Peptides against a protein of PDB entry 5HB3. Designs and how they scored, part 2

Target 1, 150 residues: chain A of PDB entry 5HB3
Amino acid sequence: RQMQDRCMSEYNQRIRNAPEGSIDPFRMACYKIIGRCDLSNRSLDGLQTDVNDWIWLQFNLARETDRSLELAGESYGLAELQASIREIGLKHFPKTAAEDTNGSFGMFFYLQILAGMFEQAIAYLYPFSYVDAVHFAIALTYYGLLRPVD

## One batch from the design tools (peptide; aimed at target 1 N41 K91)

Design b1_p8_5 (made by RFdiffusion4)
Pose (drawn by RFdiffusion4):
Structure b1_p8_5 (pose): chain A 150 residues (1-150), chain P 8 residues (1-8)
Amino acid sequence: as target 1 above (150 residues)
Amino acid sequence: EFAHIMEK
């Protein structure tokens, strides 16, 4: 309780609202991770990072809590992470094979798998490659990670 | 290749 309060306040007063270009970029990153500061802006600004670093941060900052009482601030768990993956799908990725030329649909399928969006990931992949979708569904069904119809 | 998805 103490450390979360001290770390959150320290980050707001003496880092976010501090002179720009003065605070080490990695240090700000260390505070965002350790203290889960500013869950509203889950980016790694000031660092030479790629899409995999961004994906990692989304999951790294995610935490699951019993759905019984409040958290300090806004919650960020798998549910919120999935909601974010969904909107990235509509905005940046195609739904039909006609919209895809480079083979990028595989990235969104990969993202949905990471987030545990198994039903949606298989349904998304089938139009691009029914063969792979059929077999990935078999792999998931074997371990019990695919909700079937009654 | 996918850096654009990092932008809001």

Design b1_p8_5_s1 (made by RFdiffusion4, then SolubleMPNN; from b1_p8_5, 4 letters changed)
Fold by OpenDDE base, seed 1:
Structure b1_p8_5_s1 (fold): chain B 150 residues (1-150), chain A 8 residues (1-8)
Amino acid sequence: as target 1 above (150 residues)
Amino acid sequence: PFSHIMLP
């Protein structure tokens, strides 16, 4: 708790007082990751990142905490992450094979799997790749992660 | 924001 408080203090001080362009983005990233600072902005500003970096950060910041103990607006758990992935899917990924110009459907499938959205992931993948969807469904069912509808 | 992240 003491370390987290110190990180939060330093993060806020630098954000408010540092001249424009003088902030070390790596240092700020450390504060954000360790201190879980400014959870309303779950990105690493000033750093070149890819989807893997982004999703790693999301999982790192997500915590199963008692919401009653957290300040309003600063709660971030698996449910919120899953909601974010759903929104990203609606905005940035193809809905059908006809819309897929760059093969990005696989990435959205991957994100859903990582977030435990197994039923949605299989449903999404099915129209793009029937064979792959069936294989993943079998595996997920075997491990008790996919609940087939009766 | 996700829009600035380059997809593989």
Scores: peptide ipSAE 0.024, ipTM 0.566, DockQ to the pose 0.163
OpenDDE base, seeds 2, 3, 4, 5: peptide ipSAE 0.015, 0.016, 0.017, 0.018; ipTM 0.581, 0.573, 0.600, 0.578

Design b1_p8_5_s2 (made by RFdiffusion4, then SolubleMPNN; from b1_p8_5 with E1P A3L)
Fold by OpenDDE base, seed 1:
Structure b1_p8_5_s2 (fold): chain B 150 residues (1-150), chain A 8 residues (1-8)
Amino acid sequence: as target 1 above (150 residues)
Amino acid sequence: PFLHIMEK
């Protein structure tokens, strides 16, 4: 907690008071990850990142902790992460094969799988790739991650 | 193209 407090203090000080262009983005990233500072902004400003970096960060920031023990004004857990992925899917990914102009459906499927949204992931993939959806469904069921319904 | 997901 003491270390976290220091990270938050430094993070806030630099964000508010540092001259433009003087902030070390790597240092700020460290504060973000270790201190879990400003959880409403789950990105690394000033760094070139891809979707893999983004999702990695989301999982690192997500905690199943008591909100009363968190120093941040907001809590962020798996439920919030899953909600974010759902929202991203609605906004940025194809909903049908006809809308898929760049083959990005696979990425959204991947994100859902990582977040444990297995049923939703299979349902989403099915109209894009029947064979793949069936294979994943079988595998997920085998490992006890997907339960058949009556 | 996937950088837009970082808006959240």
Scores: peptide ipSAE 0.011, ipTM 0.580, DockQ to the pose 0.650
OpenDDE base, seeds 2, 3, 4, 5: peptide ipSAE 0.010, 0.010, 0.010, 0.010; ipTM 0.581, 0.577, 0.591, 0.583; seed 2 fails the geometry check

Design b1_p8_5_s3 (made by RFdiffusion4, then SolubleMPNN; from b1_p8_5, 4 letters changed)
Fold by OpenDDE base, seed 2:
Structure b1_p8_5_s3 (fold): chain B 150 residues (1-150), chain A 8 residues (1-8)
Amino acid sequence: as target 1 above (150 residues)
Amino acid sequence: SFSHIMLP
């Protein structure tokens, strides 16, 4: 707790008082990750990151906690992450094979699987790759992770 | 944002 408080203090101080362009993005990233500072902004500004970095950060920041015990603006769990992935899908990934120009459907499928969105992932993958969707569906069903649609 | 990551 002391570490988190110190991180928060330093983070806020730098965000508010540091001259423009003087903030070390790696240091700020440490505050974000370790101190869980400013959870409303789940991005690492000033760093070159990829999708793997992003999803890693999201999972590290996500907590399965009693929301009643969390401070305002700090509630972020799996449900919120899943919601974010849905939004990302709507904005940045192809809806149909015809829209897919760069083969990015696989990445969105991957993100959904990581987030436990199995039914949605299979449904999404199906029009892009029927065989793969069926195989994943079988596997997920075997492990009890895929539920029938009501 | 994610857009920054996906959109070079």
Scores: peptide ipSAE 0.071, ipTM 0.806, DockQ to the pose 0.207
OpenDDE base, seeds 1, 3, 4, 5: peptide ipSAE 0.070, 0.069, 0.058, 0.071; ipTM 0.811, 0.811, 0.804, 0.811

Design b1_p8_5_s4 (made by RFdiffusion4, then SolubleMPNN; from b1_p8_5, 5 letters changed)
Fold by OpenDDE base, seed 3:
Structure b1_p8_5_s4 (fold): chain B 150 residues (1-150), chain A 8 residues (1-8)
Amino acid sequence: as target 1 above (150 residues)
Amino acid sequence: PFSHITLP
């Protein structure tokens, strides 16, 4: 806790008082990851990042929380991560096969699978690639991860 | 972070 408090103190001090252009983005990233500072902002500013870096950070920051304890403060768990992925899907990925121009549907399918959104992932993939959707559905069902919908 | 999307 002492280390976390120090990280939070340094993080807040630098954000508020550092001269323009003097903040080391890598140091700030360390405070974010290790100290879990400012969990409402789950991004690494000032760094060149891709979708893999983003999703890694999300899983790193996510913690399993008991629903009964959620009332006590800021919580970021699997449910919140899943909600974020849904929002990203709406903003950055094709919703239908007709909207697909660059084949990016596969990345959104991948993100949904990583987050355990299996039913939604299969439903999303189906209009883009029928064969692949069926194969993934069979595999997920075999392992008891997919709940068949009528 | 989604400006450079590459499929896995």
Scores: peptide ipSAE 0.027, ipTM 0.690, DockQ to the pose 0.123
OpenDDE base, seeds 1, 2, 4, 5: peptide ipSAE 0.026, 0.026, 0.022, 0.015; ipTM 0.684, 0.683, 0.673, 0.654

Design b1_p8_6 (made by RFdiffusion4)
Pose (drawn by RFdiffusion4):
Structure b1_p8_6 (pose): chain A 150 residues (1-150), chain P 8 residues (1-8)
Amino acid sequence: as target 1 above (150 residues)
Amino acid sequence: TPEMPPLP
């Protein structure tokens, strides 16, 4: 309780609202991770990072809590992470094979799998490659990670 | 929410 309060406040007063270009980029990153500061802006600004670093951070900052009481601030768990993956799908990725030329649909399928969006990931992949979708569904069903119809 | 960086 103490550390979270001190770390959150320290980050707001002496880092976010501090002179720009003065604080080490990695240090700000270490605070955002360790203290889960500013869950509203889950980016790695000031660092040479790629899409995989961004993805990692979304999961790294995600935490699951019993759905019984409040958290300090806004919650960020798998549910919120999935909601974020969904909007990235509509905005940046195609739904039909006609919209895809480079083979990028695989990235969104990969994102949905990481987030545990198994039903949606298989349904998304089938139009691009029914063969792979059929077999990935078999792999998931074997372990019990695919909700079937009654 | 921040944007996902472009793919290589």

Design b1_p8_6_s1 (made by RFdiffusion4, then SolubleMPNN; from b1_p8_6 with T1M M4L)
Fold by OpenDDE base, seed 4:
Structure b1_p8_6_s1 (fold): chain B 150 residues (1-150), chain A 8 residues (1-8)
Amino acid sequence: as target 1 above (150 residues)
Amino acid sequence: MPELPPLP
């Protein structure tokens, strides 16, 4: 708590008072990650990041806390992360094999798996790679992670 | 079928 409060204070002070162009984006990233600062903006501003960096950040920021103890807009847990992944999937990933020009379907499958969206992940993968979807479904079922609809 | 290892 004390460290988080210090990170939040420093983060807010720098955002408000630092001269333009003087902000070290890596330092701000450290405050965001360690302090969970500004959960409304779950990105690393001023840094070149990829999808792996993005998802890593989301998981680092996500916490299962008592929502009654969080300020309005500070609640970010697994459910909110899963919602974000779903929204990103609808906007930025192919829905059919005909739309997939760069093989990005595998990344969206991966994101869903990481987020525990197993049924959705298998359902998504199935039209792109039947064989892989079946193999993952078998494995997930074996581990009790997949709930097939009867 | 080869038994998959249990989840840790």
Scores: peptide ipSAE 0.017, ipTM 0.540, DockQ to the pose 0.020
OpenDDE base, seeds 1, 2, 3, 5: peptide ipSAE 0.009, 0.015, 0.009, 0.007; ipTM 0.549, 0.536, 0.549, 0.522

Design b1_p8_6_s2 (made by RFdiffusion4, then SolubleMPNN; from b1_p8_6 with T1R M4L)
Fold by OpenDDE base, seed 4:
Structure b1_p8_6_s2 (fold): chain B 150 residues (1-150), chain A 8 residues (1-8)
Amino acid sequence: as target 1 above (150 residues)
Amino acid sequence: RPELPPLP
C-alpha cells in the first residue's frame, strides 16, 4: 500500500505540475498499472500500443467491486469491460466478410472470448469462418460455457 | 462424448 500511495502521489504531482511534453509516458504507465492511478482513464497516453496492449491493460485494471460502495463512474469490473468490447466491436471491427480488409475479425473474436462473451463470439465468428465457429462452439459447449438458443 | 481435459 505504501508503494501504491507513493505512485499515486507522484502521478498526481506530474499530471498537475509537469511541463507539457516532459512526462515520461513509460513512467506514467507504471504508475497507472502498479498504483492504479486515474482508473477512469484506462489508456496509456504517449505510447504506441495495439489491441493486445489495450486488452491486457483492461484486465489488469478490472476488479471485482462492490458497486454499492462506489461512486458513479468508479466501478470497473468484467461487466464494464464487456460493454467496452461491445462498443469497440461496433466501431472498429468488421461486421461482415465484405467489410474485412485486414482479417481483424479474428481479433474481435479473441477479445470476446477473453471477456467471456462466448455466445456473442460464436455468433460473430460464424459468417467469417464457419468451421472455426463450429469447433469453438463444440468446445465451449463441452465445458458448459456456451448457452445455445432454445 | 469425447474425453477432453478439464478446465484449469
Scores: peptide ipSAE 0.026, ipTM 0.617, DockQ to the pose 0.020
OpenDDE base, seeds 1, 2, 3, 5: peptide ipSAE 0.025, 0.013, 0.009, 0.023; ipTM 0.602, 0.572, 0.568, 0.596

Design b1_p8_6_s3 (made by RFdiffusion4, then SolubleMPNN; from b1_p8_6, 3 letters changed)
Fold by OpenDDE base, seed 4:
Structure b1_p8_6_s3 (fold): chain B 150 residues (1-150), chain A 8 residues (1-8)
Amino acid sequence: as target 1 above (150 residues)
Amino acid sequence: MPDLPPLP
């Protein structure tokens, strides 16, 4: 708690008071990650990041906490992460094989798997790669992670 | 079916 409070204080102080262009984006990233600062902005400003960096950050920021203890707008758990992945999928990933020009369907499948969205992940993968979808479905079922509809 | 290893 004390460390988080200090990180938040330093983060807020730098955002408000630092001269333009003087902010070290890596230092700010450290405060964001360690302190969970400014959960309304779940990105690393001033850094070049990829999808792996993004999803890693989301999981690091996500916490299952008593919502009664969080400030308004700071609730970010697995459910909110899953919602974010769903929204990103709708906006930025192909819905059909005909729309996929760069093979990005696999990345969205991967994101859903990481987030525990197993049924949605299999349903999504199925039209892109039937064989892979079946293999993943078998594995997920074996581990009790997939709930097939009867 | 070959037994898959248990999840840790």
Scores: peptide ipSAE 0.013, ipTM 0.573, DockQ to the pose 0.020
OpenDDE base, seeds 1, 2, 3, 5: peptide ipSAE 0.007, 0.012, 0.011, 0.007; ipTM 0.509, 0.554, 0.576, 0.515

Design b1_p8_7 (made by RFdiffusion4)
Pose (drawn by RFdiffusion4):
Structure b1_p8_7 (pose): chain A 150 residues (1-150), chain P 8 residues (1-8)
Amino acid sequence: as target 1 above (150 residues)
Amino acid sequence: EFNYLMEK
């Protein structure tokens, strides 16, 4: 309780609203991670990072809590992470094979798998490669990670 | 290749 309050306030007063270009980029990153400060802007600004660093951060900041009472601020769990993966799909990735030329649909499938969006990930992949979709579904069904129809 | 995903 104490550390979360001190860390959150310290980050807002002495880092976010501090002179720009004065605070080490990595230090700001360490506070965002350790204290989960500013869950609204889950980026690694000021660092030479790639898409994998961005993905990692989304999951790194995610935490699951019992759905019974409030959290300090807004919650950020698997549910919110999945919602974010969904909008990235509509905005940046194709749904039909005609919209894809480079083989990028595989990235969105990969993102959906990471987020546990198994039903949606298989349904998304089937139009691009039904063979791979069929077998990935077999792998998931074997462990019980695919909700079948009654 | 996918660094555009890092932009809002």

Design b1_p8_7_s1 (made by RFdiffusion4, then SolubleMPNN; from b1_p8_7, 5 letters changed)
Fold by OpenDDE base, seed 4:
Structure b1_p8_7_s1 (fold): chain B 150 residues (1-150), chain A 8 residues (1-8)
Amino acid sequence: as target 1 above (150 residues)
Amino acid sequence: PFDHLMLP
């Protein structure tokens, strides 16, 4: 906790006091990751990141916390992560095979699986790849992770 | 918050 507090203090100080353009984005990223600073902004500013970077960061920042002990917008757990994944799915990933121009449906399926959104993941994958969807559905069912839903 | 991501 002491380390986190120090990171948070330094992070906030630099955000407030550092000259514009002088902040090392890698250093700030370290503060954010270690200290879970500024959870309302779950991005690495000034860094080029991909989906894997993003999801890794989200899981590192997500914690089971008491919402009453946090400021508005700073509560971030699995439920919030799942909500974020749903949101990016609506905005950035194909909804049908006809919309799939680069095969990115697999990435969204992957994100949903990582976040434990198994039923949604299978439902999403099915129209893109029947065989793969059935294969994963069987496996998930075998391990008790898939619930029967319409 | 997602627009800066480099998506595949």
Scores: peptide ipSAE 0.024, ipTM 0.707, DockQ to the pose 0.164
OpenDDE base, seeds 1, 2, 3, 5: peptide ipSAE 0.015, 0.017, 0.017, 0.024; ipTM 0.676, 0.682, 0.694, 0.682; seed 5 fails the geometry check

Design b1_p8_7_s2 (made by RFdiffusion4, then SolubleMPNN; from b1_p8_7, 3 letters changed)
Fold by OpenDDE base, seed 2:
Structure b1_p8_7_s2 (fold): chain B 150 residues (1-150), chain A 8 residues (1-8)
Amino acid sequence: as target 1 above (150 residues)
Amino acid sequence: PFDFLMEK
């Protein structure tokens, strides 16, 4: 807690008082990750990151907490992550095979799997790759992760 | 290609 408070203090101080362009993005990233500062902004500004970095950060910041015990903007769990992935999917990934020009469907499938959105992931993958979807469905069912639609 | 992810 002391470490978190210190990180929060430093983070806020730098954001508010540092000259423009003088903030070390790596240091800020450390505050974000270790101190869980400003959880409303779940990105690493000023750093060259990829989807793997992003998803890693999301899982790192995600906690199973009672929202009633946290301040507004500080609660972030699996449900919120899943919502974010869904939103990203709707905006930035192909919805049909006809829309897929770069093969990015696999990445969205991957993100959904990571987030435990198994039913949605399989449903999404099916029109792109029937065989793969069936294989994953079998595997997920075997491990008790795929549930029938109600 | 995934810069959009950083906006959230």
Scores: peptide ipSAE 0.040, ipTM 0.695, DockQ to the pose 0.517
OpenDDE base, seeds 1, 3, 4, 5: peptide ipSAE 0.038, 0.034, 0.040, 0.029; ipTM 0.688, 0.646, 0.699, 0.700

Design b1_p8_7_s3 (made by RFdiffusion4, then SolubleMPNN; from b1_p8_7, 4 letters changed)
Fold by OpenDDE base, seed 4:
Structure b1_p8_7_s3 (fold): chain B 150 residues (1-150), chain A 8 residues (1-8)
Amino acid sequence: as target 1 above (150 residues)
Amino acid sequence: PFNFLMLP
C-alpha cells in the first residue's frame, strides 16, 4: 500500500508539473501498473503495444473493490472489463465468417475466454470454427465452467 | 480505451 501510494503521488505530480515531452513513458507505465493510477485512462501512452499488452494491462488494473472508496468513474473490476470486451466485439470484430477478412475472430474468442465469458465465447466461435468450438465446449464443461445453453 | 490498431 505504501508503495502504491508513492507511485500514485509520483504519477500525479509528473502529469501536473512535468514539461511537455519530458515524461518517460516507461516510467509512467510502471507507476500506472503498480499504483493503478488514473483508471479512467487504461492505456500506456507513448508505448508501442498490441492486443495482448492491452488485455494484460486491463487485468492488472481490474480489482474487485468497494465502489464507494473509488473516485467517480474510476471503479474498474471484472464486470467493467467484460463490458469493455463486449463493446469491442460489437465495434471491431467480425460477426460472421463472411465479415472475417483477416482471421481476427480468434482474437475476440481469446479475449472472451480470458475474461471468463465462456458461453458467449463458444457461441461466437461456433459459426467460424465448429470443431474448435465443440472442443472448447467439452473442455469448459469438464472443468465446470460452461453453463447449459438456452 | 481499446485501439483497433493494436490488433494483429
Scores: peptide ipSAE 0.013, ipTM 0.659, DockQ to the pose 0.203
OpenDDE base, seeds 1, 2, 3, 5: peptide ipSAE 0.012, 0.012, 0.011, 0.012; ipTM 0.642, 0.639, 0.644, 0.652

Design b1_p8_7_s4 (made by RFdiffusion4, then SolubleMPNN; from b1_p8_7 with E1P Y4F)
Fold by OpenDDE base, seed 5:
Structure b1_p8_7_s4 (fold): chain B 150 residues (1-150), chain A 8 residues (1-8)
Amino acid sequence: as target 1 above (150 residues)
Amino acid sequence: PFNFLMEK
């Protein structure tokens, strides 16, 4: 689309040609979000962001379309996001209750839920908080989102 | 404490 093309053009032009220190990080963020520019870099440089900002950006950039139709020439969909969350979990979150020192298990559970990884989320939460896992499992099952046989 | 997420 024309707007996306313009954003991509401006983004690339500024990255390549702008003097050091002259780039407005908020403006670049706008180009990143609207134009989905440089999908290999799914962060907002020069901005202080939290996990909510990060996950919002991931979903905003994610598209389930044919790779050949992507203007950016790169593919990033829900499957890739789920893979990223899984990888983050393996590297940065406790795998057992014994490893948990700061209660960070809740954040990983949250990320998995947002990404639609419901079975994995419940399975992960269960050893940390039995009651919460059961409650979420019941709710997810009620809405047809949890497949207990899987 | 979740700056590591921005790397992914």
Scores: peptide ipSAE 0.024, ipTM 0.620, DockQ to the pose 0.492
OpenDDE base, seeds 1, 2, 3, 4: peptide ipSAE 0.022, 0.018, 0.022, 0.023; ipTM 0.600, 0.591, 0.589, 0.617

Design b1_p8_8 (made by RFdiffusion4)
Pose (drawn by RFdiffusion4):
Structure b1_p8_8 (pose): chain A 150 residues (1-150), chain P 8 residues (1-8)
Amino acid sequence: as target 1 above (150 residues)
Amino acid sequence: SFPVFETE
């Protein structure tokens, strides 16, 4: 309780609202991770990072809590992470094979799998490659990670 | 290669 309060306040007063270009980029990153500061802006600004670093941060900052009482601030768990993956799908990725030329649909399928969006990931992949979709569904169904119809 | 997503 103490450390979360001290770390959150310290980050807001003496880092976010501090002179720009003065604070080490990695240090700000360390505070965002350790203290989960500013869950509203889950980016790694000031660092040479790629899409995999961004993806990692989304999960790294995610935490699951019992759905019974409040958290300090806004919650960020698998549910919120999935909601974010969904909008990225509509905005940046195609739904039909006609919209895809480079083979990028695989990235969104990969993202949905990471987020545990198994039903949606298989349904998304089938139009691009029914063979792979059929077999990935078999792999998931074997371990019980695919909700079938009654 | 894929660009970095913007946080929204």

Design b1_p8_8_s1 (made by RFdiffusion4, then SolubleMPNN; from b1_p8_8, 3 letters changed)
Fold by OpenDDE base, seed 4:
Structure b1_p8_8_s1 (fold): chain B 150 residues (1-150), chain A 8 residues (1-8)
Amino acid sequence: as target 1 above (150 residues)
Amino acid sequence: SYPVFKSE
């Protein structure tokens, strides 16, 4: 707790007092990840990141926190992450094979799997790759992760 | 490079 308080203090001080562009983005990333500073902003500004970096950050920031201890705007858990993945899916990923120009459907499938959205992931993958969807469905069922659709 | 999904 003392370390987090120090990180938060330093983070806030730098945001308020440092000239624009003078802050080391890696240092700011450390404050965010270790100090959990400014969790409302779940992006790393000034860093070149990919989707893997993004999802890694989301999982690191997502905590099962007692909702009573965090301000309503600071609570970020698995449910919120899943909601975020749904939103990005609707906005940034192909809904049909005809819309898939870059083969990015696999990435969205991957994100859904990582977030434990197994049924949705399989349902999404099916129209893009029947064989892969069936293969993953079998595996997920074997491990008890996929619920049969009634 | 997938765009970093900035929470709007």
Scores: peptide ipSAE 0.073, ipTM 0.779, DockQ to the pose 0.570
OpenDDE base, seeds 1, 2, 3, 5: peptide ipSAE 0.063, 0.036, 0.066, 0.069; ipTM 0.746, 0.646, 0.763, 0.770; seed 5 fails the geometry check

Design b1_p8_8_s2 (made by RFdiffusion4, then SolubleMPNN; from b1_p8_8 with T7S E8V)
Fold by OpenDDE base, seed 5:
Structure b1_p8_8_s2 (fold): chain B 150 residues (1-150), chain A 8 residues (1-8)
Amino acid sequence: as target 1 above (150 residues)
Amino acid sequence: SFPVFESV
Protein backbone atom coordinates (compact mmCIF):
# COMPACT_ATOMS: atom_id res chain seq x y z
CA ARG B 1 0.00 0.00 0.00
CA GLN B 2 2.75 2.46 0.87
CA MET B 3 4.62 1.67 -2.33
CA GLN B 4 1.45 2.01 -4.40
CA ASP B 5 0.66 5.37 -2.84
CA ARG B 6 4.18 6.62 -3.56
CA CYS B 7 3.99 5.40 -7.16
CA MET B 8 0.64 7.11 -7.64
CA SER B 9 1.90 10.36 -6.16
CA GLU B 10 5.05 10.41 -8.30
CA TYR B 11 3.14 9.38 -11.42
CA ASN B 12 0.57 12.14 -11.03
CA GLN B 13 3.22 14.73 -10.22
CA ARG B 14 5.25 13.87 -13.31
CA ILE B 15 2.25 13.83 -15.65
CA ARG B 16 1.14 17.25 -14.46
CA ASN B 17 4.41 19.08 -13.88
CA ALA B 18 7.18 17.55 -15.95
CA PRO B 19 8.42 19.57 -18.93
CA GLU B 20 7.61 18.12 -22.33
CA GLY B 21 10.16 15.50 -23.35
CA SER B 22 11.71 15.21 -19.88
CA ILE B 23 9.69 12.22 -18.71
CA ASP B 24 11.51 8.89 -18.79
CA PRO B 25 8.97 6.59 -20.46
CA PHE B 26 10.48 3.50 -18.82
CA ARG B 27 10.04 5.02 -15.38
CA MET B 28 6.44 5.88 -16.18
CA ALA B 29 5.94 2.31 -17.37
CA CYS B 30 7.22 1.05 -14.02
CA TYR B 31 4.70 3.25 -12.19
CA LYS B 32 1.93 1.97 -14.45
CA ILE B 33 2.81 -1.69 -13.90
CA ILE B 34 3.84 -1.70 -10.23
CA GLY B 35 1.64 1.10 -8.93
CA ARG B 36 -1.36 0.44 -11.21
CA CYS B 37 -1.51 4.16 -11.87
CA ASP B 38 -4.25 5.61 -14.09
CA LEU B 39 -5.91 2.33 -15.09
CA SER B 40 -8.15 4.21 -17.53
CA ASN B 41 -5.06 4.63 -19.72
CA ARG B 42 -3.74 1.12 -20.37
CA SER B 43 -0.93 2.11 -22.71
CA LEU B 44 2.77 2.88 -22.40
CA ASP B 45 3.22 6.38 -23.76
CA GLY B 46 6.55 7.24 -25.34
CA LEU B 47 7.51 3.60 -25.90
CA GLN B 48 7.45 1.70 -29.15
CA THR B 49 5.38 -1.37 -28.35
CA ASP B 50 3.90 -4.24 -30.34
CA VAL B 51 0.83 -6.45 -29.89
CA ASN B 52 2.74 -8.78 -27.56
CA ASP B 53 3.73 -5.89 -25.31
CA TRP B 54 0.15 -4.62 -25.29
CA ILE B 55 -1.44 -7.93 -24.38
CA TRP B 56 1.20 -8.59 -21.71
CA LEU B 57 0.41 -5.23 -20.14
CA GLN B 58 -3.35 -5.87 -20.24
CA PHE B 59 -3.02 -9.17 -18.39
CA ASN B 60 -0.68 -7.64 -15.81
CA LEU B 61 -3.13 -4.81 -15.15
CA ALA B 62 -6.25 -6.98 -15.13
CA ARG B 63 -7.42 -7.97 -11.64
CA GLU B 64 -10.52 -9.65 -10.35
CA THR B 65 -10.78 -7.54 -7.22
CA ASP B 66 -13.70 -6.21 -5.29
CA ARG B 67 -14.13 -2.51 -6.05
CA SER B 68 -13.94 -1.89 -2.32
CA LEU B 69 -10.30 -3.02 -2.19
CA GLU B 70 -8.94 -1.16 -5.20
CA LEU B 71 -7.48 2.24 -4.39
CA ALA B 72 -7.70 3.25 -8.06
CA GLY B 73 -11.52 3.46 -7.93
CA GLU B 74 -11.74 1.78 -11.35
CA SER B 75 -12.11 -1.94 -11.89
CA TYR B 76 -10.27 -3.58 -14.75
CA GLY B 77 -10.81 -7.31 -14.97
CA LEU B 78 -11.08 -10.07 -17.55
CA ALA B 79 -14.46 -8.84 -18.78
CA GLU B 80 -13.06 -5.39 -19.59
CA LEU B 81 -10.05 -6.95 -21.30
CA GLN B 82 -12.35 -9.13 -23.42
CA ALA B 83 -14.35 -6.05 -24.37
CA SER B 84 -11.14 -4.29 -25.43
CA ILE B 85 -10.10 -7.26 -27.58
CA ARG B 86 -13.52 -7.25 -29.28
CA GLU B 87 -13.14 -3.55 -30.02
CA ILE B 88 -9.63 -4.04 -31.43
CA GLY B 89 -10.92 -6.87 -33.60
CA LEU B 90 -13.64 -4.71 -35.08
CA LYS B 91 -11.22 -1.88 -35.89
CA HIS B 92 -7.91 -3.46 -36.82
CA PHE B 93 -8.38 -7.03 -38.01
CA PRO B 94 -9.96 -8.53 -41.13
CA LYS B 95 -13.55 -9.70 -40.84
CA THR B 96 -13.38 -11.96 -43.89
CA ALA B 97 -10.72 -13.86 -45.81
CA ALA B 98 -11.18 -11.44 -48.71
CA GLU B 99 -10.12 -8.53 -46.47
CA ASP B 100 -7.00 -10.30 -45.22
CA THR B 101 -3.94 -9.09 -47.12
CA ASN B 102 -1.20 -9.90 -44.59
CA GLY B 103 -2.42 -12.95 -42.65
CA SER B 104 -3.21 -10.91 -39.53
CA PHE B 105 -6.28 -13.04 -38.73
CA GLY B 106 -3.98 -15.39 -36.82
CA MET B 107 -2.99 -12.67 -34.38
CA PHE B 108 -6.61 -11.81 -33.57
CA PHE B 109 -7.37 -15.49 -33.11
CA TYR B 110 -4.42 -15.68 -30.72
CA LEU B 111 -5.61 -12.67 -28.70
CA GLN B 112 -9.09 -14.17 -28.31
CA ILE B 113 -7.63 -17.49 -27.15
CA LEU B 114 -5.43 -15.75 -24.56
CA ALA B 115 -8.47 -13.89 -23.23
CA GLY B 116 -10.54 -17.09 -22.91
CA MET B 117 -12.90 -16.11 -25.74
CA PHE B 118 -12.83 -19.65 -27.12
CA GLU B 119 -16.20 -19.81 -28.89
CA GLN B 120 -15.64 -16.44 -30.54
CA ALA B 121 -12.08 -17.40 -31.50
CA ILE B 122 -13.20 -20.60 -33.25
CA ALA B 123 -16.08 -18.82 -34.97
CA TYR B 124 -13.66 -16.16 -36.21
CA LEU B 125 -11.00 -18.61 -37.42
CA TYR B 126 -13.43 -20.90 -39.27
CA PRO B 127 -13.81 -18.85 -42.49
CA PHE B 128 -10.03 -18.21 -42.69
CA SER B 129 -8.83 -21.74 -41.98
CA TYR B 130 -11.41 -24.49 -41.71
CA VAL B 131 -8.86 -27.18 -40.87
CA ASP B 132 -7.22 -25.17 -38.09
CA ALA B 133 -10.58 -24.16 -36.63
CA VAL B 134 -11.67 -27.80 -36.45
CA HIS B 135 -8.41 -28.88 -34.80
CA PHE B 136 -8.61 -26.15 -32.17
CA ALA B 137 -12.30 -26.86 -31.58
CA ILE B 138 -11.55 -30.53 -30.94
CA ALA B 139 -8.73 -29.70 -28.54
CA LEU B 140 -10.73 -27.05 -26.66
CA THR B 141 -13.71 -29.40 -26.36
CA TYR B 142 -11.49 -32.20 -25.09
CA TYR B 143 -10.22 -29.96 -22.28
CA GLY B 144 -13.73 -28.68 -21.45
CA LEU B 145 -13.02 -25.12 -22.60
CA LEU B 146 -15.40 -25.08 -25.56
CA ARG B 147 -19.09 -25.65 -24.92
CA PRO B 148 -20.65 -27.42 -27.87
CA VAL B 149 -24.23 -26.50 -28.60
CA ASP B 150 -26.36 -29.52 -28.13
CA SER A 1 -6.81 4.65 -31.75
CA PHE A 2 -4.74 1.63 -30.77
CA PRO A 3 -1.23 2.90 -31.56
CA VAL A 4 0.26 -0.53 -30.91
CA PHE A 5 -1.22 -1.85 -34.14
CA GLU A 6 -0.06 1.07 -36.32
CA SER A 7 3.64 0.28 -35.85
CA VAL A 8 3.58 -3.13 -37.39
Scores: peptide ipSAE 0.017, ipTM 0.552, DockQ to the pose 0.180
OpenDDE base, seeds 1, 2, 3, 4: peptide ipSAE 0.011, 0.011, 0.012, 0.011; ipTM 0.528, 0.540, 0.527, 0.531

Design b1_p8_8_s3 (made by RFdiffusion4, then SolubleMPNN; from b1_p8_8, 3 letters changed)
Fold by OpenDDE base, seed 3:
Structure b1_p8_8_s3 (fold): chain B 150 residues (1-150), chain A 8 residues (1-8)
Amino acid sequence: as target 1 above (150 residues)
Amino acid sequence: SFPVFKSV
């Protein structure tokens, strides 16, 4: 707790008082990851990051919230991560095969699988690639991760 | 922000 409080204090002080261009983005990233500072902003500013870096950060910031602790103000768990992925899908990825110009549907499918959104991932993939959707559905069903519709 | 335009 003392380390977390110190990280939060330094993070807030630097954001508010540091001269422009003087903030080390790597140090700020350490405060974000270790101290979980400002969980409303789940990005690493000033760093060159890709989709893999983004999703890695999301999983590291996500914590299993015991439902009994829901009284604590800022909770970020798997459900919130899944909600974020849904929103990203709506904003940045094709909704139908007719909207797909760049073949980016595969990345959104990948993100949904990583987040455990198996039924939604298969349903999304189906109109883009029937064969791939069937193969993934068989595999997920075999491992008990997909509930087939009776 | 989600890095949609950054290559993986």
Scores: peptide ipSAE 0.133, ipTM 0.760, DockQ to the pose 0.164
OpenDDE base, seeds 1, 2, 4, 5: peptide ipSAE 0.013, 0.022, 0.011, 0.038; ipTM 0.563, 0.558, 0.446, 0.662

Design b1_p8_8_s4 (made by RFdiffusion4, then SolubleMPNN; from b1_p8_8 with T7S E8T)
Fold by OpenDDE base, seed 1:
Structure b1_p8_8_s4 (fold): chain B 150 residues (1-150), chain A 8 residues (1-8)
Amino acid sequence: as target 1 above (150 residues)
Amino acid sequence: SFPVFEST
């Protein structure tokens, strides 16, 4: 708690007093990850990041906390992350093979799997690659992550 | 917004 309070104090002071663009982006990242400062913004401005960096950050920021115990009005857990993945899919990824110009369907499948959205991931992959969808469905079922329909 | 997906 003392460390978090210190991080929040430093974060707030720097945001208020530092000229725009003068704050070290890595330092800001530390305040966000360790201090959980400004969780409404879940991106790292000023850093060159890829999708892997983004998803890593989301998982680090997401907490399985009892919402009743969070003093801050901002709660971010797995459910909120899954909602974000759904939104990203609707906006930024192909819905059909005909819309896929760059082969990005695999990335959306990957994001859904990481977020534990197994049934949705298999359903999404199926029209792009039947063989791969069946392969992953068998594996997920074997490990008890996918329930077969009776 | 999701900047990482908008830039690709």
Scores: peptide ipSAE 0.197, ipTM 0.831, DockQ to the pose 0.145
OpenDDE base, seeds 2, 3, 4, 5: peptide ipSAE 0.023, 0.034, 0.058, 0.196; ipTM 0.639, 0.676, 0.765, 0.832

